# Peptides against a protein of PDB entry 4N7V, part 135

Target 1, 222 residues: chain A of PDB entry 4N7V
Amino acid sequence: TLRSITSPLVAHRLKPIRQKTKKAVVSILDSEEVCVELVKEYASQEYVKEVLQISSDGNTITIYYPNGGRGFPLADRPPSPTDNISRYSFDNLPEKYWRKYQYASRFVQLVRSKSPKITYFTRYAKCILMENSPGADFEVWFYDGVKIHKTEDFIQVIEKTGKSYTLKSESEVNSLKEEIKMYMDHANEGHRICLALESIISEEERKTRSAPFFPIIIGRKP

## One batch from the design tools (peptide; made by RFdiffusion4, then SolubleMPNN)

Design b2_p23_1_s1 (from b2_p23_1, 6 letters changed)
Fold by OpenDDE base, seed 5:
Structure b2_p23_1_s1 (fold): chain B 222 residues (1-222), chain A 23 residues (1-23)
Amino acid sequence: as target 1 above (222 residues)
Amino acid sequence: SEEEREEREKELEEWEEEGESLF
């Protein structure tokens, strides 16, 4: 099943974006829906031959073939659906569309890893918890020029000198110079605080059933 | 195909480079 290889994409709170590649255009719309436009070139003109429109929660996929499959000229937005629309749930999506869904999902995951959910200014750094999950990216920009980027898979450190390195295990983290450990300790504390705030804010958001509380900014740069 | 997967992985790398400039 599709569910055995990926989860439904989640585009909630993402800003609109349109990214063109050679073979596709991927968009996040104002509605937070995700569109994959499959592009083909004929006589130096680009045409959209197929569109996958995915709901913001990833659970509904609408597929259509513009202009009866003849294609529609590529524009600044997805073409409107035509009469030959197919609608699927995530679990009922035909296998022939799975790779296109995964393509959309990876794009959304990338955008989420670059989308601030919580921005927290400390005395020493700007901390940013991103929207991706599980294991949201966490960036710390120290005002003195040190940067730490934490992902689920690694920690990247950029020192004041511009020296950059990646840590992939706790042993490597423990082998850091004491001066860098101080930055790491501050980053870890900022991360803990952001995760705690995320939990608290999400719970209040659930209770109020109001407009989204995220993204949020806490504090200000000194 | 495997070629189509490699192309999409390359396209994702291009998105990563652009994403850092856009956000």
Scores: peptide ipSAE 0.025, ipTM 0.555, DockQ to the pose 0.043
Fold by OpenDDE base, seed 4:
Structure b2_p23_1_s1 (fold): chain B 222 residues (1-222), chain A 23 residues (1-23)
Amino acid sequence: as target 1 above (222 residues)
Amino acid sequence: SEEEREEREKELEEWEEEGESLF
């Protein structure tokens, strides 16, 4: 099933973006819908031959073939649905579109991993909890130039010298120099606070059923 | 910051090249 390969993408709260590759253009729209435009070149002109428009919750996929399948010239935005429109639920998406959906999903996941959900300024750093899930990325930008980037899979450290390294196990974290451990301790505390705040705010959102509270900024740069 | 934005944009660009294999 598609569900065994990827979960429905979630584009809520993401800012509009448009990224072009050789074969495709992927966009997050103002509506928070995600569009994958399949691009083909003909006579030195790029044409959009197929579009997957995915709802912000990932559960509805609208597939259409611009200009009766002849293609529409690539522009600054996806072509409007006009011809040969098909609508699918996530679980009913034909297998031939699964790779394209997976591409969209991975793109959205990447954008989410770079989209601040909570920005928290401490005395020493700007901490950022990102929108991705599960296991949101957490970045700490120390004002002295040290950077720590935590993901579900690793911790990246950039020292003041510009030396960069990745930690993938607890043993590697435990083997850090004492001076780096101080930064890690601060990062971990900031992370804990952001997760706690996320939980509290999300619960209040659930209760009020109002407009989203995220993204939020807590504190200020010293 | 501007540096944070540039880093995010660069990482998106690098990922796009890898993503082409999915089509």
Scores: peptide ipSAE 0.024, ipTM 0.593, DockQ to the pose 0.023; fails the geometry check
Fold by OpenDDE base, seed 3:
Structure b2_p23_1_s1 (fold): chain B 222 residues (1-222), chain A 23 residues (1-23)
Amino acid sequence: as target 1 above (222 residues)
Amino acid sequence: SEEEREEREKELEEWEEEGESLF
């Protein structure tokens, strides 16, 4: 099943973006829908042959073939759906479209990992909890130039000199120099606070059913 | 920041090359 290889993508709160490759263009629209345009080159011109338009919650996929399947010239936005539109739920998506859906899903996850959900300014750093899940990315930009990037899989450290390295285990973290441990301790505290605030704010969103509270900024740069 | 944007754009470009292998 499609569900065995990916979950429904979630594009809520993401800003519009359009990214072009040789074979495809992937977009997040103002509507928070995700579009995959399949591109073919013919006579030195690029044409959109197929479009997958995915709802913001990933559960509905609309597929259409521009210009009766002849293709439409590639433009700055997806071509509008016209005739021969197919609509599928996530669980009813034909297997022939699974790779394209997975492509869109991975793109959205990457964008989410770079989209601030909570920005928290401390005395020493700008802390950012991202939108991706599970295990949201967490970045700490220290005002003195040190950067720490935490993911579910690793911790990347960029020192003041620009030297970078990756930590993949607790033992490696414990082996850090004392100076770097101080930055790591501050990053971990900022992370804990952001996760606590995310939980509290999300609960209030659930209760009020108002417009999204995220993204949110807490404090200001000193 | 501008640096944050440039880093994100670069990472998106690198990922897209891998993504094309899915077609």
Scores: peptide ipSAE 0.024, ipTM 0.598, DockQ to the pose 0.024; fails the geometry check
Fold by OpenDDE base, seed 1:
Structure b2_p23_1_s1 (fold): chain B 222 residues (1-222), chain A 23 residues (1-23)
Amino acid sequence: as target 1 above (222 residues)
Amino acid sequence: SEEEREEREKELEEWEEEGESLF
């Protein structure tokens, strides 16, 4: 099943972006829909031959072939769907499109890992909780140049000198120099606060059923 | 920050090259 490869992508609250490769263009639209444009070159001109347009919740996939499959000249945005549109649910998507959906999903997940959900300014650092889930990325940019990047899988440390290293176990964290442990302690506290705020704000958002509260910025740079 | 943006853009570019192999 498609679900054995990937979950439905979630593009809510993501800013528009358009990334071009040789064979494809992937976009997040103003509507928070995700488009994969399949590109072919003919006579030194690029044409969009196929478009997958995925809803912001990942559950609906609209597939169309511009100009009846002849292709549409590549532009600054996906070609509008006109005729011969196929619409699928996530669970009914034909297997021939699964790899393309997976590509879109991975792209969205990467964008989410780089999209601030909560920005929190402390006395010493800018802390950022990202949109990806589960186990959202958490970045700490200390004003003195130290950086800590926490993911579900590892912690990356960048020291003032630019020396970088990755920690993958608690034993490695415990082996850190005392000076680095101080930064880690601060990062962990900032992370705890961001997670607590995320929970509280998400609950209030659910209750009010209003416009999204995220992204938010708490505090200001000193 | 500008540095945060540049790092995000770089990671997206590197990932796009790997991801294109899926087509």
Scores: peptide ipSAE 0.024, ipTM 0.594, DockQ to the pose 0.024

Design b2_p23_1_s2 (from b2_p23_1, 9 letters changed)
Fold by OpenDDE base, seed 2:
Structure b2_p23_1_s2 (fold): chain B 222 residues (1-222), chain A 23 residues (1-23)
Amino acid sequence: as target 1 above (222 residues)
Amino acid sequence: KEEELKKELEELKKEEEEGLSLF
């Protein structure tokens, strides 16, 4: 099943973006819908031959073939749906479209990993918890130039010298130089705080019918 | 088609990873 290879994409709170590749354009729209445009080149002109329009919650997929399948010239936005459209739920999406959905999903997840959910300014750093899940990325930008990027899979450290390295195990983290451990300790504390705040804010958001509370900025740069 | 899409996705990921946070 599609569900066995990916979850429904979640594009809520993401800013509009349009990324063109050789054969596709992926967009997050102002509506927070996600579009995958299949691009074909003919006579040095690019045409959109197929569009997957995915709802912001990932559960509804609308598929259409612009201009009766003849294609529509590539523009700055997806072509409008035609009268001949197919609509599917996530669980009823034909297998032939799974790869394109997965492409959209991975793109959205990538965007989420770079989209601030919580920005927290400490005395020493700008901390950012991202939107991706599970295991949101966490970035720490120290004002002195040190950077720490935590993901579910690794921790990347960029030292003041520009030297960078990746830590993939607790053993490697424990082997850090004392000076770097201080930065790591601060990063970990900032991370803990962001996660705690995320939990609290999310619970309040759930209880209210208000607009989304995220993204949020806490504190100010000194 | 599937392999081509995978390659393009990886390229896109690389480009985005080389960039800063979107905000």
Scores: peptide ipSAE 0.038, ipTM 0.630, DockQ to the pose 0.039; fails the geometry check
Fold by OpenDDE base, seed 5:
Structure b2_p23_1_s2 (fold): chain B 222 residues (1-222), chain A 23 residues (1-23)
Amino acid sequence: as target 1 above (222 residues)
Amino acid sequence: KEEELKKELEELKKEEEEGLSLF
């Protein structure tokens, strides 16, 4: 099943973006829907031959073939769906479209990892918790030039000197210079606070059933 | 086609990282 290889993509709160490759264009729309446009070149002109339009929650996929499958000239946005569109739920998506859905999903997940959910200013740093899940990326920009990027898989450190390195185990983290450990301790505290706030705010958002509370900014730069 | 799409995804990711990377 599709569910065995990916979860429904989540594009909520993401800003519109359009990325072109040779064979496809992937977009997050103003509506927070995700479009995959399959591109074919003919006579030095690019045409959109197929479009997958995926709902912001990833659960509905609309598939259409522009201009009766002849293709529509590539433009700055996906062509509008017309007649003979197919609509599928995530669990009923035909297997032939699974790879394209995965492409959209990975794109969205990448965008989420670069999209601030919580920005928190401390005395020493700008902390940013990103939208990706599980294990959201967490960035810390110290005002003195040190940078720390935490992911589920690693921690990247950039020192004041510009020296950069990646830590992939607790042993490597424990072997850090004492000076860097102080930055790491601060980063970890900022991370803990952001996660706590995310939980609290998400619960209040659920109860309120209104417009999204995220992204949020807490504090101000000194 | 799967290998081609994988390549396009890698290219897309590269472009996206270059465009959105803060580091």
Scores: peptide ipSAE 0.041, ipTM 0.637, DockQ to the pose 0.041
Fold by OpenDDE base, seed 3:
Structure b2_p23_1_s2 (fold): chain B 222 residues (1-222), chain A 23 residues (1-23)
Amino acid sequence: as target 1 above (222 residues)
Amino acid sequence: KEEELKKELEELKKEEEEGLSLF
């Protein structure tokens, strides 16, 4: 099943973006829908032959073939759906479209990993919890030039000198120099606070049928 | 941040370029 290889993509709160490849264009729209346009070249002109339009929650996929399958000239936005539109749920998506959906999902997940959900200014650093899940990326930008980037898989440290290294195990973290350990301790505290705030705010957002509370900014740069 | 995203997106593009088919 598609579910065994990927989860429904989530594009909520993402800013619009459009990225072209040789064979496709992927977009996040103002509506927070995701479009994959399949591109073919004819006589030195690019045409959109197929469009996958995925809902912001990833659960609905609308597929259409512009201009009755003849293709529509590539433009700055996806062509509008007209006739012969197919609509699928995530679990009913035909296998021939799975790779295209996976590409859209990977694209969205990457954008999410670079999209701030919570920005928290401490006395020493700017902390940022990102939108990706599970295990959201967490960045700490210390005002003195040190940077820490935490992901689900690793921790990257960039020192004041520009020296960078990656930590992949708890043992490597425990072997850090005392000076770097102080930065790590601060980063971990900022991370804990951001996760706590995310939980509290998300619960209030669920209770209220209001507009999204995220992204949020907490505190001020000193 | 934006430039880093662009670089990672270019890497993702290279990985998927051969795998994306119209058919």
Scores: peptide ipSAE 0.130, ipTM 0.769, DockQ to the pose 0.090
Fold by OpenDDE base, seed 1:
Structure b2_p23_1_s2 (fold): chain B 222 residues (1-222), chain A 23 residues (1-23)
Amino acid sequence: as target 1 above (222 residues)
Amino acid sequence: KEEELKKELEELKKEEEEGLSLF
């Protein structure tokens, strides 16, 4: 099944972006929909031959073939859907489109990992909890130049000198120099606070059913 | 951060480009 290789993509709260490759263009639209445009070159002109338009929740895929499959000239945005469209749910998507959906999903997940959900300014650092889930990326930019990037898989430390290293276990974290442990402790506290705020804000958002509360900024740079 | 995103997107492109087909 498609679900065995990827989950439905989630593009909510993501800003529009367009990324061109040789064979495709992937976009997040203002509507938070995700489009994969398949590109073919003829006579030194690029044409969009196929479009997958994926809903912001990833559950609906609209597929169309511009200009009756002849293609539409590549532009700064996806071509408008034609009258001849196919609509699928995630679980009913034909296998021939799975690779394209997976590409869209990976693209969205990458964008999410770089999209701030919560920005929290402490006395010593700018902390950022990202939109990706589960295990959102967490970045700490200390005002003195130290950087810490936490992911589900590792912690990257960038020292003031620019020296960078990756920690993959608690044992490695415990073996850090004392001065670096201080930064890690602060990063962990900032992370805890961001996660707590995320939970509280998300619950209030659920209750009110109003406009999204995220992204949010807490505090200010000193 | 935008530069990091661009770099990682370029890496993702390289990984996926050959796997994408019109057929």
Scores: peptide ipSAE 0.138, ipTM 0.773, DockQ to the pose 0.121

Design b2_p23_1_s3 (from b2_p23_1, 6 letters changed)
Fold by OpenDDE base, seed 3:
Structure b2_p23_1_s3 (fold): chain B 222 residues (1-222), chain A 23 residues (1-23)
Amino acid sequence: as target 1 above (222 residues)
Amino acid sequence: SEEEKEKEEEELKKEEEEGESLF
């Protein structure tokens, strides 16, 4: 099943973006929908032959073939849907579209890993919890030039000198120099606070039928 | 920042190369 290889993509709160490849264009729209445009070249002109439009929650996929399958000239935005539209749920998506859905899902997950959900200014750093899940990326930008990037898989450290290295285990983290350990301790505390705030705010957002509370900014740069 | 955009563009280019293998 598609569900055995990916989950429904989540494009909520993402800013509009458009990325062109040789064979496709992927877009997040102002509606938070995701579009995959399949591009073919004919006589040195690019044409959109197929569009997958995916809902912001990833559960509905609308597929259409611009200009009755003849294709529509590639533009700055997806072509409008025509009358010949196929609509699928995530669980009913035909296998021939799974690779295209997976491409859209990876693109959205990448954009989410770069999209601030919580920005928290401490005395020493700008901390940022990202939108990706599970295990959201967490960045710490110290005002003195040190950077720490935490992912689910690794911790990247960039020192004031520009020296960078990646830590993949707790043993490597525990072997850090005392000076770097102080930055790591501050990063870990900032991360704990951001996760606690995310939980509290998400629960209040669930109770209130209001507009999204995220992204949020807490504190001020000194 | 511009550096954040350049890194996002580089990671998007890697996903483009992987994506090109899927189409």
Scores: peptide ipSAE 0.022, ipTM 0.564, DockQ to the pose 0.026
Fold by OpenDDE base, seed 2:
Structure b2_p23_1_s3 (fold): chain B 222 residues (1-222), chain A 23 residues (1-23)
Amino acid sequence: as target 1 above (222 residues)
Amino acid sequence: SEEEKEKEEEELKKEEEEGESLF
């Protein structure tokens, strides 16, 4: 099933973006819908032959073939849906569209990993918890030029010298120089605080049924 | 074919990596 290989994409709170590749254009719209446009070149002109429009919650997929499948010239935005549209739920999406859905999903997940959910300014760093899930990316930009990037899979360190390295195990983290451990300790504390705040804010958001509280900025750069 | 799907998945991965460079 599609569900066995990906979850429904979640485009909520994402800013509009349009990414063109050679074969596709993926867009997050102002409506937080996600569009995958299949691009074909003909006579040095690009045409959109197929569009997958995915709801912001990923559960509804609208598929249409612009201009009766003849294609529509590639523009700055997806072509409008035609009268001949197919609508599917996530669980009823035909397998022939799964790859395109997965592409949209990975793109959205990438955008989420770069989309600040919580920005927290400490005395020493700008900390950022991202929107991706599970295991949201966490970045720490120290004002002295050190960077730490935590993902679910690894920790990347960029030292003041510009030397970068990736840590993939607790043993590697424990082997760090004492100077770097101080940055890691501060990053970990900032991460803990961001996760605690995310939990509290999300619970209040759930209770109030209000507009989204995220993204949020806490503190100020010194 | 399955090989066309795999090649097309590899191309999508490359296009995603190229997309990563724009962020």
Scores: peptide ipSAE 0.019, ipTM 0.514, DockQ to the pose 0.068
Fold by OpenDDE base, seed 4:
Structure b2_p23_1_s3 (fold): chain B 222 residues (1-222), chain A 23 residues (1-23)
Amino acid sequence: as target 1 above (222 residues)
Amino acid sequence: SEEEKEKEEEELKKEEEEGESLF
């Protein structure tokens, strides 16, 4: 099933973006919908031949073929849906579209990993918890130039000297120099606080059913 | 900022170019 390969994408709270490749354009719209445009070149002009429009919750996929399948000239935005529209739920999406959905999903996850959900200013750093899930990215920008980037898979450290390295195991983290451990400890504390705040805020959102509270900024740069 | 968006788009583009040809 598609669900065994990927979860429904979640584009809520993402800012509009449009990324062009050689064969596709992926967009997050102002509506928080995600569009994958299949691009074909003919006579030195690019045409959109197929569009997958995915709802912000990833559960509805609308597929259409611009200009009756003749294609529509590539523009700054997806072409409007045509009369030949197919609508699918996530679980009923034909397998021939799964690769394109996975592309949209990976793109959305990548944008989410760079989209601040919580920005927390400490005495020493700007901490940022990102929108991606599971295991949201967490960045710490120390005011002295040290950077720590935590993902689900690794921790990247950039030292004041510009020396960069990636830690992929707890043993590598434990082998750090004491100076770097101090930054890591501060990063971990900032991360804990951001996760705690995320939980509290998300629970209040659930109770109030109001507009999203995220993204949020806590504190200020010293 | 707009510059942060452009950098994000450039990084996305690099990661997509390094990614397997999806089409």
Scores: peptide ipSAE 0.021, ipTM 0.566, DockQ to the pose 0.055
Fold by OpenDDE base, seed 5:
Structure b2_p23_1_s3 (fold): chain B 222 residues (1-222), chain A 23 residues (1-23)
Amino acid sequence: as target 1 above (222 residues)
Amino acid sequence: SEEEKEKEEEELKKEEEEGESLF
């Protein structure tokens, strides 16, 4: 099943973006829908032959073939849906479209890992919790030039000298120089605070049933 | 910053190149 290889994509709160490859264009729209446009070149002109339009929650996929499958000239946005559209739920998506859905899902997950959910300014750093899940990316930009980037899989450190390295185990984290441990301790505290705030704010969003509270900015740059 | 946007575009471009192998 599609569910055995990917979860429904989640494009909520993502800003519009359009990215072009040789064979496809992927877009997040102002509606937070995700479009995959399949591109074919003919006579030095690019044409959109097929479009997958995916809902912001990833659960509904609308598929259409612009201009009766003849294709529509590639433009700055997806061509509008025409007559004879096919609509599928995530669990009923035909297997021939799964690869295209997975491409959209990876793209959205990347955009989420770069999309600030919480920005928190401390005395020493700008901390950013991202939108990706599970295990949201967490960046710490110290005002003195140190950077720490935490993911689910690793921690990247950039020292003041520009020396960079990646830590993949707790043993490597424990082997850090004492100076770097101080930055890591501050990063970990900022991360804990962001996760606590995310939980509290998400619960208040659920109760209020209003517009999203995220993204948020807490504190100010010194 | 503009540099953060350029890095975001470059990382997106690398996943695009991996994505091109998927079509």
Scores: peptide ipSAE 0.021, ipTM 0.554, DockQ to the pose 0.025

